# Peptides against a protein of PDB entry 3HTU, part 36

Target 1, 75 residues: chain A of PDB entry 3HTU
Amino acid sequence: RRPEEWGKLIYQWVSRSGQNNSVFTLYELTNGEDTEDEEFHGLDEATLLRALQALQQEHKAEIITVSDGRGVKFF

## One batch from the design tools (peptide; made by RFdiffusion4, then SolubleMPNN)

Design b2_p16_6_s3 (from b2_p16_6, 6 letters changed)
Fold by OpenDDE base, seed 1:
Structure b2_p16_6_s3 (fold): chain B 75 residues (1-75), chain A 16 residues (1-16)
Amino acid sequence: as target 1 above (75 residues)
Amino acid sequence: SKPSYTEEDVEKLKKM
């Protein structure tokens, strides 16, 4: 899958689960219990970042970078 | 207008 395709799958999960406007760490998106049944569970962080960047271009997400970590907010 | 995160979002993230 291309990063854009991964982004689509991730955003679909966020939307279906009613978690728009929520914040996630990058780790919990791909390694958390809540996404164990999703195709993107276990996705490597580099590909995840590219997927989120694709969503960011569409204003569907924003990557948050703070001094001690990174996360993402979905819109 | 492009949506963006808030300071509250940052604080929530720091607690994770």
Scores: peptide ipSAE 0.577, ipTM 0.911, DockQ to the pose 0.801
Fold by OpenDDE base, seed 3:
Structure b2_p16_6_s3 (fold): chain B 75 residues (1-75), chain A 16 residues (1-16)
Amino acid sequence: as target 1 above (75 residues)
Amino acid sequence: SKPSYTEEDVEKLKKM
């Protein structure tokens, strides 16, 4: 899958689960319990980041860099 | 306008 395709799957999950405007760590998205049944569970962080960057271009997400790690907010 | 994260979002992230 292309990063844009992964981004679509991730955003579909966010939307269907009603978690728009929520914040996640990158680890939580691909390794958390809430996404265990999703195709993007276990996705490598590099590909995840590219997927989120694609969503960011569409103003559907914003990647957050803090002193202690990285995360993402979905819109 | 373009959506942007807030200070509250950052604080939530720090707790995770």
Scores: peptide ipSAE 0.408, ipTM 0.851, DockQ to the pose 0.809
Fold by OpenDDE base, seed 4:
Structure b2_p16_6_s3 (fold): chain B 75 residues (1-75), chain A 16 residues (1-16)
Amino acid sequence: as target 1 above (75 residues)
Amino acid sequence: SKPSYTEEDVEKLKKM
């Protein structure tokens, strides 16, 4: 899958679960219990970042980088 | 306009 395709799957999950406007760590998205049944579970972080960047271009997500870690907010 | 995260969002992440 291309990053854009992963982004679509991730955002679909966010939308289906009603978690728009929620903030996640990158770890929660790919390693959390809430996404165990999702195809993007276990996705490598590099590909995840590219997927989120694709969503960011669509104004559907904002990647948050802080000294202590990284996360993402979905819109 | 493009939405953006808030300071509250940042603080929330720091707690995780």
Scores: peptide ipSAE 0.417, ipTM 0.856, DockQ to the pose 0.871
Fold by OpenDDE base, seed 5:
Structure b2_p16_6_s3 (fold): chain B 75 residues (1-75), chain A 16 residues (1-16)
Amino acid sequence: as target 1 above (75 residues)
Amino acid sequence: SKPSYTEEDVEKLKKM
């Protein structure tokens, strides 16, 4: 899958689970219990970042960088 | 303009 395709899958999960406007750590998105049954579970962080950047271009997400890690907010 | 995260979002993230 291309990053844009992964982004679509991730955003579909966010939307159908009612978690728009929620914040996740990057690890939580791909390794957390909440996404265990999703195709993007276990996705490598590099590909995840590219997927989220694709969503960011569409104003559907914003990647957050803090001193002690990174996360993402979905819109 | 695109949406942006808040200070609260940052604090939530730090607690995760």
Scores: peptide ipSAE 0.442, ipTM 0.868, DockQ to the pose 0.847

Design b2_p16_6_s4 (from b2_p16_6, 6 letters changed)
Fold by OpenDDE base, seed 1:
Structure b2_p16_6_s4 (fold): chain B 75 residues (1-75), chain A 16 residues (1-16)
Amino acid sequence: as target 1 above (75 residues)
Amino acid sequence: SAPSYTEEDVKKLLEM
């Protein structure tokens, strides 16, 4: 899958689960219990970042980097 | 204008 396709799957999960306007750490999205049944679970961070960047271009997400913390806000 | 995260969002993230 291309990053854009991964982004679509991730955003679909966010929307279906009613978690728009929520903040996640990158680790939480791919390694958390809440996404164990999702295709993107276990996705490498590099690919995840590219997927989120694709969503960011569509104003559906914004990557947050503060100090040593990194995450994403979905809209 | 594109939506953006808030100070509250940052605080939540730092607590994780």
Scores: peptide ipSAE 0.633, ipTM 0.917, DockQ to the pose 0.814
Fold by OpenDDE base, seed 2:
Structure b2_p16_6_s4 (fold): chain B 75 residues (1-75), chain A 16 residues (1-16)
Amino acid sequence: as target 1 above (75 residues)
Amino acid sequence: SAPSYTEEDVKKLLEM
């Protein structure tokens, strides 16, 4: 899958589960309990970042980088 | 204007 396709799957999960406007760590998205049954569970971080960047271009997400961690907010 | 995270979002993230 291309990054844009992964982004679509991730955003679909966010929307279907009613978690828009929520913040996640990158680890939670790919390794958390809440996404165990999702196709993107276990996705490598590099590909995840590219997927989220694609969503950023559509104003559907924003990657957050702070001193003690990285995450993402979905809109 | 594109949506953006808030100070509260950052605080929540730092607590994770």
Scores: peptide ipSAE 0.631, ipTM 0.917, DockQ to the pose 0.772
Fold by OpenDDE base, seed 5:
Structure b2_p16_6_s4 (fold): chain B 75 residues (1-75), chain A 16 residues (1-16)
Amino acid sequence: as target 1 above (75 residues)
Amino acid sequence: SAPSYTEEDVKKLLEM
């Protein structure tokens, strides 16, 4: 899958679960229990970042970097 | 303009 395709899958989950305007750590997005049944569970962080960057271009997400932590807010 | 995170979002993230 291309990054933008992964982004689509991730955003679909966010929307289906009603979690727009929510913040996630990158880790919990791909390793958390809430996404355990999703195709993107276990996705490597590098690919995840590219996927989120694709969503960011569409104004559907914003990657957050604070201190030594990274996360993402979905819109 | 693109939407952006808030201070509250940062706080939540730091608590995780």
Scores: peptide ipSAE 0.626, ipTM 0.916, DockQ to the pose 0.826
Fold by OpenDDE base, seed 3:
Structure b2_p16_6_s4 (fold): chain B 75 residues (1-75), chain A 16 residues (1-16)
Amino acid sequence: as target 1 above (75 residues)
Amino acid sequence: SAPSYTEEDVKKLLEM
Protein backbone atom coordinates (compact mmCIF):
# COMPACT_ATOMS: atom_id res chain seq x y z
CA ARG B 1 0.00 0.00 0.00
CA ARG B 2 1.02 3.56 -0.61
CA PRO B 3 1.28 5.99 2.31
CA GLU B 4 -1.88 7.73 1.13
CA GLU B 5 -3.72 4.43 1.19
CA TRP B 6 -2.55 3.72 4.71
CA GLY B 7 -3.63 7.20 5.69
CA LYS B 8 -7.08 6.52 4.33
CA LEU B 9 -7.41 3.33 6.35
CA ILE B 10 -6.22 5.04 9.50
CA TYR B 11 -8.55 7.98 9.08
CA GLN B 12 -11.47 5.69 8.34
CA TRP B 13 -10.86 3.96 11.65
CA VAL B 14 -10.61 7.29 13.47
CA SER B 15 -13.84 8.49 11.94
CA ARG B 16 -15.82 5.29 12.37
CA SER B 17 -14.80 4.99 15.99
CA GLY B 18 -15.70 8.61 16.68
CA GLN B 19 -12.23 9.65 17.70
CA ASN B 20 -11.83 12.75 15.60
CA ASN B 21 -10.21 15.58 17.54
CA SER B 22 -8.36 12.98 19.60
CA VAL B 23 -4.64 12.70 20.22
CA PHE B 24 -2.61 9.53 19.88
CA THR B 25 0.98 8.59 20.28
CA LEU B 26 2.38 7.05 17.14
CA TYR B 27 3.03 3.90 19.12
CA GLU B 28 -0.52 3.35 20.27
CA LEU B 29 -1.87 3.81 16.75
CA THR B 30 0.04 0.82 15.47
CA ASN B 31 0.66 -1.14 18.67
CA GLY B 32 -2.25 -0.27 20.93
CA GLU B 33 -5.12 -2.45 22.00
CA ASP B 34 -7.70 -0.32 20.25
CA THR B 35 -6.26 -1.01 16.81
CA GLU B 36 -5.42 -4.69 17.19
CA ASP B 37 -7.94 -5.72 14.57
CA GLU B 38 -7.02 -3.01 12.07
CA GLU B 39 -4.94 -3.65 8.97
CA PHE B 40 -2.52 -0.92 9.97
CA HIS B 41 -1.72 -2.55 13.30
CA GLY B 42 1.95 -3.36 13.35
CA LEU B 43 2.76 -0.87 10.62
CA ASP B 44 6.32 0.38 10.82
CA GLU B 45 6.67 3.89 12.16
CA ALA B 46 8.39 5.24 9.08
CA THR B 47 5.48 4.23 6.86
CA LEU B 48 3.03 5.45 9.48
CA LEU B 49 4.69 8.83 9.52
CA ARG B 50 4.39 9.13 5.75
CA ALA B 51 0.74 8.15 5.96
CA LEU B 52 0.09 10.81 8.57
CA GLN B 53 1.96 13.38 6.53
CA ALA B 54 -0.39 12.64 3.66
CA LEU B 55 -3.31 13.27 5.99
CA GLN B 56 -1.70 16.51 7.12
CA GLN B 57 -1.74 17.79 3.57
CA GLU B 58 -5.49 17.23 3.62
CA HIS B 59 -5.82 18.99 6.99
CA LYS B 60 -7.10 15.75 8.51
CA ALA B 61 -4.26 15.35 10.98
CA GLU B 62 -1.36 17.17 12.54
CA ILE B 63 1.76 15.48 13.81
CA ILE B 64 2.86 16.72 17.22
CA THR B 65 6.56 16.68 17.98
CA VAL B 66 7.68 17.49 21.51
CA SER B 67 10.92 16.90 23.35
CA ASP B 68 9.53 13.83 25.08
CA GLY B 69 7.86 12.18 22.11
CA ARG B 70 5.64 12.34 19.08
CA GLY B 71 1.95 11.97 18.45
CA VAL B 72 -0.83 13.00 16.14
CA LYS B 73 -4.13 14.79 16.40
CA PHE B 74 -6.89 13.88 13.99
CA PHE B 75 -9.43 16.38 12.74
CA SER A 1 -6.82 28.05 7.96
CA ALA A 2 -5.71 24.52 8.75
CA PRO A 3 -6.70 23.12 12.12
CA SER A 4 -3.98 22.91 14.73
CA TYR A 5 -3.37 21.15 18.01
CA THR A 6 -3.60 23.03 21.30
CA GLU A 7 -1.59 23.18 24.48
CA GLU A 8 -4.12 20.85 26.02
CA ASP A 9 -3.46 18.34 23.27
CA VAL A 10 0.23 18.47 24.03
CA LYS A 11 -0.45 17.96 27.72
CA LYS A 12 -2.60 14.94 27.00
CA LEU A 13 0.05 13.50 24.72
CA LEU A 14 2.76 13.90 27.34
CA GLU A 15 0.61 12.10 29.88
CA MET A 16 0.12 9.10 27.62
Scores: peptide ipSAE 0.637, ipTM 0.918, DockQ to the pose 0.812

Design b2_p16_7_s1 (from b2_p16_7, 10 letters changed)
Fold by OpenDDE base, seed 2:
Structure b2_p16_7_s1 (fold): chain B 75 residues (1-75), chain A 16 residues (1-16)
Amino acid sequence: as target 1 above (75 residues)
Amino acid sequence: DDELRQQQALQDFLEK
């Protein structure tokens, strides 16, 4: 899958599960309990980041970078 | 300072 295809799957989960306007760490998206049944569970962080960057270009997410970690807010 | 407090809250969240 291309990064933008992963992004589509992630955002579909966000939308159908009512997680819009929620904030996640990158770890929670791919390793957390809430996404255990999703196809993107276990996705490597590098591919995840590219997927989120694709969503960011579409104004569907904002990647948050701080000195000790990263997260993402979905819209 | 409200801005500092908000930024610290984000930091605390991302550290988990």
Scores: peptide ipSAE 0.057, ipTM 0.640, DockQ to the pose 0.129
Fold by OpenDDE base, seed 4:
Structure b2_p16_7_s1 (fold): chain B 75 residues (1-75), chain A 16 residues (1-16)
Amino acid sequence: as target 1 above (75 residues)
Amino acid sequence: DDELRQQQALQDFLEK
């Protein structure tokens, strides 16, 4: 899958699960309990980041980088 | 600014 396709799957999960306007660490998205049944569970961080960047271009997510890590807010 | 405030909020979240 292309990063954009992963982004689509991720955002579909966000929307269906009512996680809009929620904040996640990157780890939670791919390694957390809440996404264990999702296709993107276990996705490598590099690909995840590209997927989220695609969503960010569509104003569906915002990636924030801090010294202690990175997170993402979905809209 | 707003971005800095949001980053701080995220920082706090990540530190949990």
Scores: peptide ipSAE 0.066, ipTM 0.675, DockQ to the pose 0.244
Fold by OpenDDE base, seed 3:
Structure b2_p16_7_s1 (fold): chain B 75 residues (1-75), chain A 16 residues (1-16)
Amino acid sequence: as target 1 above (75 residues)
Amino acid sequence: DDELRQQQALQDFLEK
């Protein structure tokens, strides 16, 4: 899958599960309990980041970087 | 400032 295709799957989950306006660490998206049944669970961080960047281009997400971590807010 | 408070809240969450 291309990064933008992963982004589509991730955002579909966000929409279906009512997680719009929620904030996640990158770890939670791919390693968290809430996404265990999703295809993107276990996705490598590099590909995840590219997927989220694609969503950010569409104004569907905002990637946030802090001193000891990164996260994303979905819209 | 709402924007600053929101940003700080997000940072606090991400640093957990």
Scores: peptide ipSAE 0.075, ipTM 0.675, DockQ to the pose 0.205
Fold by OpenDDE base, seed 5:
Structure b2_p16_7_s1 (fold): chain B 75 residues (1-75), chain A 16 residues (1-16)
Amino acid sequence: as target 1 above (75 residues)
Amino acid sequence: DDELRQQQALQDFLEK
């Protein structure tokens, strides 16, 4: 899958699960309990980041970087 | 202020 396709799947989960306006660590998206049944569970961080960047271009997500980690807010 | 509080909360969240 292309990053844009992964982004679509991720955002579909966010929307279906009512997680809009929620904040996640990158780890939670691919390794968390809440996404265990999703196709993107276990996705490598590099591909995940590209997927989120695609969503960010569409104003559907905002990648957040702090000194001790990174996260993402979905809109 | 509110911005600092929000930033701290986010940082605490991302550190877990």
Scores: peptide ipSAE 0.058, ipTM 0.646, DockQ to the pose 0.148

Design b2_p16_7_s2 (from b2_p16_7, 8 letters changed)
Fold by OpenDDE base, seed 2:
Structure b2_p16_7_s2 (fold): chain B 75 residues (1-75), chain A 16 residues (1-16)
Amino acid sequence: as target 1 above (75 residues)
Amino acid sequence: EEEERRKKALEDFLKK
């Protein structure tokens, strides 16, 4: 899959999963319990980042970098 | 847990 295709799958999950918070660390997005049944679970971080960057270009997400790591906020 | 601390830090940053 292309990065933008992964981005689409991820955003669809965010939109339909009923999550209370749309803020995630990159790690929990692909390694967390909440996404265990999703196709993108286990996706390598490099590919994930490219997918999120595609969403960011569409103003659907914002990648945040803090001293303790990286995360993403979905819109 | 480290993961929870990282998420909290991220959330705090976004609230700024």
Scores: peptide ipSAE 0.163, ipTM 0.704, DockQ to the pose 0.077
Fold by OpenDDE base, seed 3:
Structure b2_p16_7_s2 (fold): chain B 75 residues (1-75), chain A 16 residues (1-16)
Amino acid sequence: as target 1 above (75 residues)
Amino acid sequence: EEEERRKKALEDFLKK
């Protein structure tokens, strides 16, 4: 799958599960309990980042980088 | 616990 395709799957989960406006660490998105049954669970972080960047271009997400870690807010 | 702290830090950053 292309990063854009992963982004679509991720956002579909965000939308249908009511996680809009929620904040996740990148680790939580692919390794957390909430996404355990999703296709993108276990996705490598590099590909995840590219997927989220695609969503960011569509104004559906904002990638956050702080000294303590990285995360994303979905809209 | 570490993950929770990181998540909180991100949330606090957004609220800033």
Scores: peptide ipSAE 0.159, ipTM 0.702, DockQ to the pose 0.102
Fold by OpenDDE base, seed 1:
Structure b2_p16_7_s2 (fold): chain B 75 residues (1-75), chain A 16 residues (1-16)
Amino acid sequence: as target 1 above (75 residues)
Amino acid sequence: EEEERRKKALEDFLKK
C-alpha cells in the first residue's frame, strides 16, 4: 500500500471509532491496544509518518514534534 | 507508563 492508502485506513478508524480531536503518540497508533485489530497495527514508523503527512496535507491531522517525542492530533 | 507520560506531554503542549 502507498502512504496515502495507509492514511485512508487510519483516518477511517479514527472517524468510525470517534477518535477525532484526540491525540496519539506515533507508537500508540501502531503498537497500542486500541488498534490491535486494525490492518495498520504493526506498521513501521517510517511508513506511518508518511501516511500521517498525507493526512496532514488534507488538514485531517497535525503531526506534533517536541523534544521528547512525536504524536498526532486528528481532526 | 512511559507511553502515557509521553501522550500527556503532547496533550499539554497542544493546550499551550
Scores: peptide ipSAE 0.155, ipTM 0.697, DockQ to the pose 0.102
Fold by OpenDDE base, seed 5:
Structure b2_p16_7_s2 (fold): chain B 75 residues (1-75), chain A 16 residues (1-16)
Amino acid sequence: as target 1 above (75 residues)
Amino acid sequence: EEEERRKKALEDFLKK
């Protein structure tokens, strides 16, 4: 899958799951319990980042880096 | 849990 295709799958999960909290750490998206049954669970961080960057270009997400690590906010 | 603390810190930053 291309990064934009992974991005689509990730965003579909975010929007369909009805998550009250749209902020996630990168680790949570691919290693968290909430995404355990998703196709993108276990996705390597490099590919994940590229996928999120694709979403960011579409203004569907914002990647943020803080002292504690990296995360993303979905719109 | 460390992950929860990290997520909370991230959320606090974004909500600031």
Scores: peptide ipSAE 0.160, ipTM 0.704, DockQ to the pose 0.074

Design b2_p16_7_s3 (from b2_p16_7, 8 letters changed)
Fold by OpenDDE base, seed 5:
Structure b2_p16_7_s3 (fold): chain B 75 residues (1-75), chain A 16 residues (1-16)
Amino acid sequence: as target 1 above (75 residues)
Amino acid sequence: DEKKRQEQALKDFLEK
């Protein structure tokens, strides 16, 4: 899959799951319990980042990179 | 564990 395709799958999950908190660390998005049944579970971080960047271009996500880690906020 | 604590700290920061 292309990063854009992964982004679509990720955002579909975010949109449909009705998350109370739209903020995720990159780790919990692909390794957390909440996504265990999703196709993108276990996705490598590099591909994940590219997928999220695609979503960011569509204003569907905001990637936050700080000295202590990285996360994403979905809209 | 330590990793979870670190992740929560990050989430707290992002939620500001």
Scores: peptide ipSAE 0.154, ipTM 0.716, DockQ to the pose 0.063
Fold by OpenDDE base, seed 3:
Structure b2_p16_7_s3 (fold): chain B 75 residues (1-75), chain A 16 residues (1-16)
Amino acid sequence: as target 1 above (75 residues)
Amino acid sequence: DEKKRQEQALKDFLEK
């Protein structure tokens, strides 16, 4: 799958599960309990980042990087 | 568990 396709799947989950306006760490998004049954669970961080960047261009997400790590806010 | 604690701390920071 292309990063854009992953982004679509991720955002579909966000939308359907009511996670809009929620904040996730990148680790939590692909390794957390909430996404265990999703196709993108276990997705490598590099591909995840590209997927989120695609969503960010569509103003559907905002990637935040801090010294402690990285996270994403969905809209 | 430590990873989870760190994750939550980061989440809390991002939600500020």
Scores: peptide ipSAE 0.153, ipTM 0.720, DockQ to the pose 0.060
Fold by OpenDDE base, seed 4:
Structure b2_p16_7_s3 (fold): chain B 75 residues (1-75), chain A 16 residues (1-16)
Amino acid sequence: as target 1 above (75 residues)
Amino acid sequence: DEKKRQEQALKDFLEK
């Protein structure tokens, strides 16, 4: 899958699970309990970031980077 | 779990 395709899957989960406007760390998106049954669980961070950047381009997400980590807010 | 603690700290910051 391309990053854009992963982004689509991630956002579909966000929308269907009612997580819009929620904030996630990148780690919990792919390693947390809430996504254990999702196809994108275990996705490598580099690909995840590219997927989220694609969503950000569509104004569906905002990536926040801080010195000690990264997170994302979905819209 | 150290990862959980780190996640919470980051989330607290992001949601501030």
Scores: peptide ipSAE 0.154, ipTM 0.725, DockQ to the pose 0.060
Fold by OpenDDE base, seed 2:
Structure b2_p16_7_s3 (fold): chain B 75 residues (1-75), chain A 16 residues (1-16)
Amino acid sequence: as target 1 above (75 residues)
Amino acid sequence: DEKKRQEQALKDFLEK
């Protein structure tokens, strides 16, 4: 799958589960309990980041970066 | 400074 295809799957989960306007760490998205049954669970962080960047270009997410951490806010 | 405090607050929030 291409990064933008992963982004589509991730955002579909966000929308279906009512997680819009929620904030996640990158680790939480792919390793947390809430996404255990999703296809993107276990996705490598590099591909995840590219997927989220694609969503960011569509104004569906905002990647948050701080000195020693990263997260994402979905809209 | 204030900026560093704000950044730390964000980190604390993300660290949940």
Scores: peptide ipSAE 0.111, ipTM 0.654, DockQ to the pose 0.117

Design b2_p16_7_s4 (from b2_p16_7, 7 letters changed)
Fold by OpenDDE base, seed 5:
Order: C-alpha cells, then sequence, then structure tokens
Structure b2_p16_7_s4 (fold): chain B 75 residues (1-75), chain A 16 residues (1-16)
C-alpha cells in the first residue's frame, strides 16, 4: 500500500471509532489495544509517518513533535 | 506505563 492508502485506512478508523480524544501517540496507533484488529496495526513507524503526512496535506491531521515524543491530532 | 505517560505529556502540551 502507498502511504496515502494507509492514511485513508487510518483516518477511516479514526472517523468510525468515535474516539473521544483525537490525539494519539504514534505508538498508540500501530501498537495500541484499540487498533489490534485494524490492518495498520503493527505498521512500521516510517510508513506510518508518511501516511500521516499525507493526511496532514489534506488538513485531516497534524503531526506534533515535542521534546519527549511525537503524536498526531486528527480533525 | 511509559506509553501512557508520553500520551499524557502530549495532551498536556496541546492543552497549553
Amino acid sequence: as target 1 above (75 residues)
Amino acid sequence: EEEERQKQALQDFLEK
């Protein structure tokens, strides 16, 4: 899959799951319990980042980097 | 756990 295809799958999950909090760590998206049944579970971080960057271009996500880690906010 | 701590830190940052 291309990064934008992964991004689509991820955003579909975010949209359908009705998350109370749209902020995630990168680890949480691919290794968290909430995504265990998703196709993108276990996705490598590099590919994940590219997927999120694709969503960011569409203004559907914002990648956040802080001194202690990285995360993403979905819109 | 470490991951939860990181997420909380991220959330705190966004709330600032």
Scores: peptide ipSAE 0.273, ipTM 0.803, DockQ to the pose 0.072
Fold by OpenDDE base, seed 3:
Structure b2_p16_7_s4 (fold): chain B 75 residues (1-75), chain A 16 residues (1-16)
Amino acid sequence: as target 1 above (75 residues)
Amino acid sequence: EEEERQKQALQDFLEK
């Protein structure tokens, strides 16, 4: 899959899931319990980042870096 | 717990 395709799958999960929190660490998206059954679970961070960057270009996400890590906010 | 702390820190940052 291309990064854009991964981004689509991730965003579909975010928008359709019962998650009431639109902020995620990069780790929990691919390693968290909430995504264990998703196709993108276990996705390498490099590909994940490219996927999120694709979403960011569409203004569907914003990648955030704080002192103790990185995350993403979905819109 | 570390992951949860990081997530909370991220959320706190966005709320600034």
Scores: peptide ipSAE 0.274, ipTM 0.805, DockQ to the pose 0.075
Fold by OpenDDE base, seed 1:
Structure b2_p16_7_s4 (fold): chain B 75 residues (1-75), chain A 16 residues (1-16)
Amino acid sequence: as target 1 above (75 residues)
Amino acid sequence: EEEERQKQALQDFLEK
């Protein structure tokens, strides 16, 4: 899958799962318990980042980078 | 535990 395709799957999960908090660390998206049954579970962080960057171009996500870590906010 | 700490740090930053 291309990064854009992964981004689509991730965003579909976010939209359909009814998350109360749309902020995630990068790790919990691919390694957390909440996504264990998703196709993107176990996705390498490099590919995940590219997928999120694709969503960011569509204004569907914002990657947040701070000194103590990174995360993403979905819109 | 490390993941939880990172999550909290991220949330704290976003709330600033």
Scores: peptide ipSAE 0.262, ipTM 0.796, DockQ to the pose 0.071
Fold by OpenDDE base, seed 4:
Structure b2_p16_7_s4 (fold): chain B 75 residues (1-75), chain A 16 residues (1-16)
Amino acid sequence: as target 1 above (75 residues)
Amino acid sequence: EEEERQKQALQDFLEK
C-alpha cells in the first residue's frame, strides 16, 4: 500500500470509531490496544508518518512534534 | 511507561 492508502485506512478508523478531534502519539496508533484489530497495526513509523502527512495535506490531521516525541490530531 | 510519559508531554504541549 502507498502511504496515501494507509492514510485512508487510518482516517476511516478514526471516523468510524468517533476519534475525530482526538490526539494520539504515533506509537499508540500502530502499537496501542485500541488499534490491535486494525490493518495498520504494526505499521512502521516511517510509513505511518508519510500516511499522516498525506492526511495533513487534506486538512484531516495535524502532526505535532514536541521535544519528547510526535503525535497527531485528527479533524 | 515511556509511552504514557510521551502522551502526557504531548497533551501538556497542546494545552499551552
Scores: peptide ipSAE 0.264, ipTM 0.796, DockQ to the pose 0.070

Design b2_p16_8_s1 (from b2_p16_8, 7 letters changed)
Fold by OpenDDE base, seed 5:
Structure b2_p16_8_s1 (fold): chain B 75 residues (1-75), chain A 16 residues (1-16)
Amino acid sequence: as target 1 above (75 residues)
Amino acid sequence: MKELLEKGASLTKPVP
């Protein structure tokens, strides 16, 4: 799958679960309990980041960078 | 999520 395709799957999950406007660490998205049944669970962080960047270009997400980590807010 | 919230990230918690 291309990063854009992963982004689509991730955003679909966010929407289905009603978690728009929620914030996640990158770790939570691919390693968290809440996404264990999703296809993107276990996705490498590099690919995840590219997927989120694709969503960011579409104004569907915003990657948050802090001193000790990264996260993302979905819209 | 928790760490970002603790650092003042403007965001809502995940919906249960």
Scores: peptide ipSAE 0.062, ipTM 0.682, DockQ to the pose 0.138; fails the geometry check
Fold by OpenDDE base, seed 1:
Structure b2_p16_8_s1 (fold): chain B 75 residues (1-75), chain A 16 residues (1-16)
Amino acid sequence: as target 1 above (75 residues)
Amino acid sequence: MKELLEKGASLTKPVP
């Protein structure tokens, strides 16, 4: 899958689970218990980041980078 | 996550 396709799957999960306007760490998305049944579970962080960047271009997400970690806010 | 929000995120809700 292309990063944009992964982004679509991730955003669909966020929307269907009613978690828009929620903040996640990158680890939670791919390693958390809440996403164990999702196709993107276990996705490598590099590909995840590219997927989120694609969503960010569409104003559907905002990647948050702080001194000791990264996360993402979905809209 | 709450801690991430406190570190620089705009208004949002925590992960359920």
Scores: peptide ipSAE 0.066, ipTM 0.686, DockQ to the pose 0.218
Fold by OpenDDE base, seed 4:
Structure b2_p16_8_s1 (fold): chain B 75 residues (1-75), chain A 16 residues (1-16)
Amino acid sequence: as target 1 above (75 residues)
Amino acid sequence: MKELLEKGASLTKPVP
């Protein structure tokens, strides 16, 4: 899958689970308990970041970078 | 749930 395709799957999960406007760490998306049954669970961080960047371009997400790590807010 | 710190502030996701 391309990063854009992963982004689509991730956003579908966010939407279907009713978690729009929520903030996640990158770790939670691919290693968290809430996504254990999702296809993107276990996805490498590099590909995840590219997927989120694709969503950001579509104004569906905002990547948050702070001193202690990175996260993302979905819209 | 994890925290993101920015200048003394923490960002956390809501508990589902």
Scores: peptide ipSAE 0.059, ipTM 0.665, DockQ to the pose 0.113
Fold by OpenDDE base, seed 2:
Structure b2_p16_8_s1 (fold): chain B 75 residues (1-75), chain A 16 residues (1-16)
Amino acid sequence: as target 1 above (75 residues)
Amino acid sequence: MKELLEKGASLTKPVP
């Protein structure tokens, strides 16, 4: 899958689960209990980041970079 | 999530 396609799957999960306006660490999205049944569970972080960047261009997400990690807020 | 909140990110809790 292309990054844009992964982004679509991730955002669909966020929307369907009612978690818009929620904040996640990148680790929570791909390794968390809440996404164990999702296709993007286990996705490598580099590909995840590119997917989130695609969503960010559409104003559907904002990547948060801090000194000790990264996360994302979905809109 | 908590760590990001403490670093300035706000969130709305999802409906259970």
Scores: peptide ipSAE 0.050, ipTM 0.674, DockQ to the pose 0.157; fails the geometry check

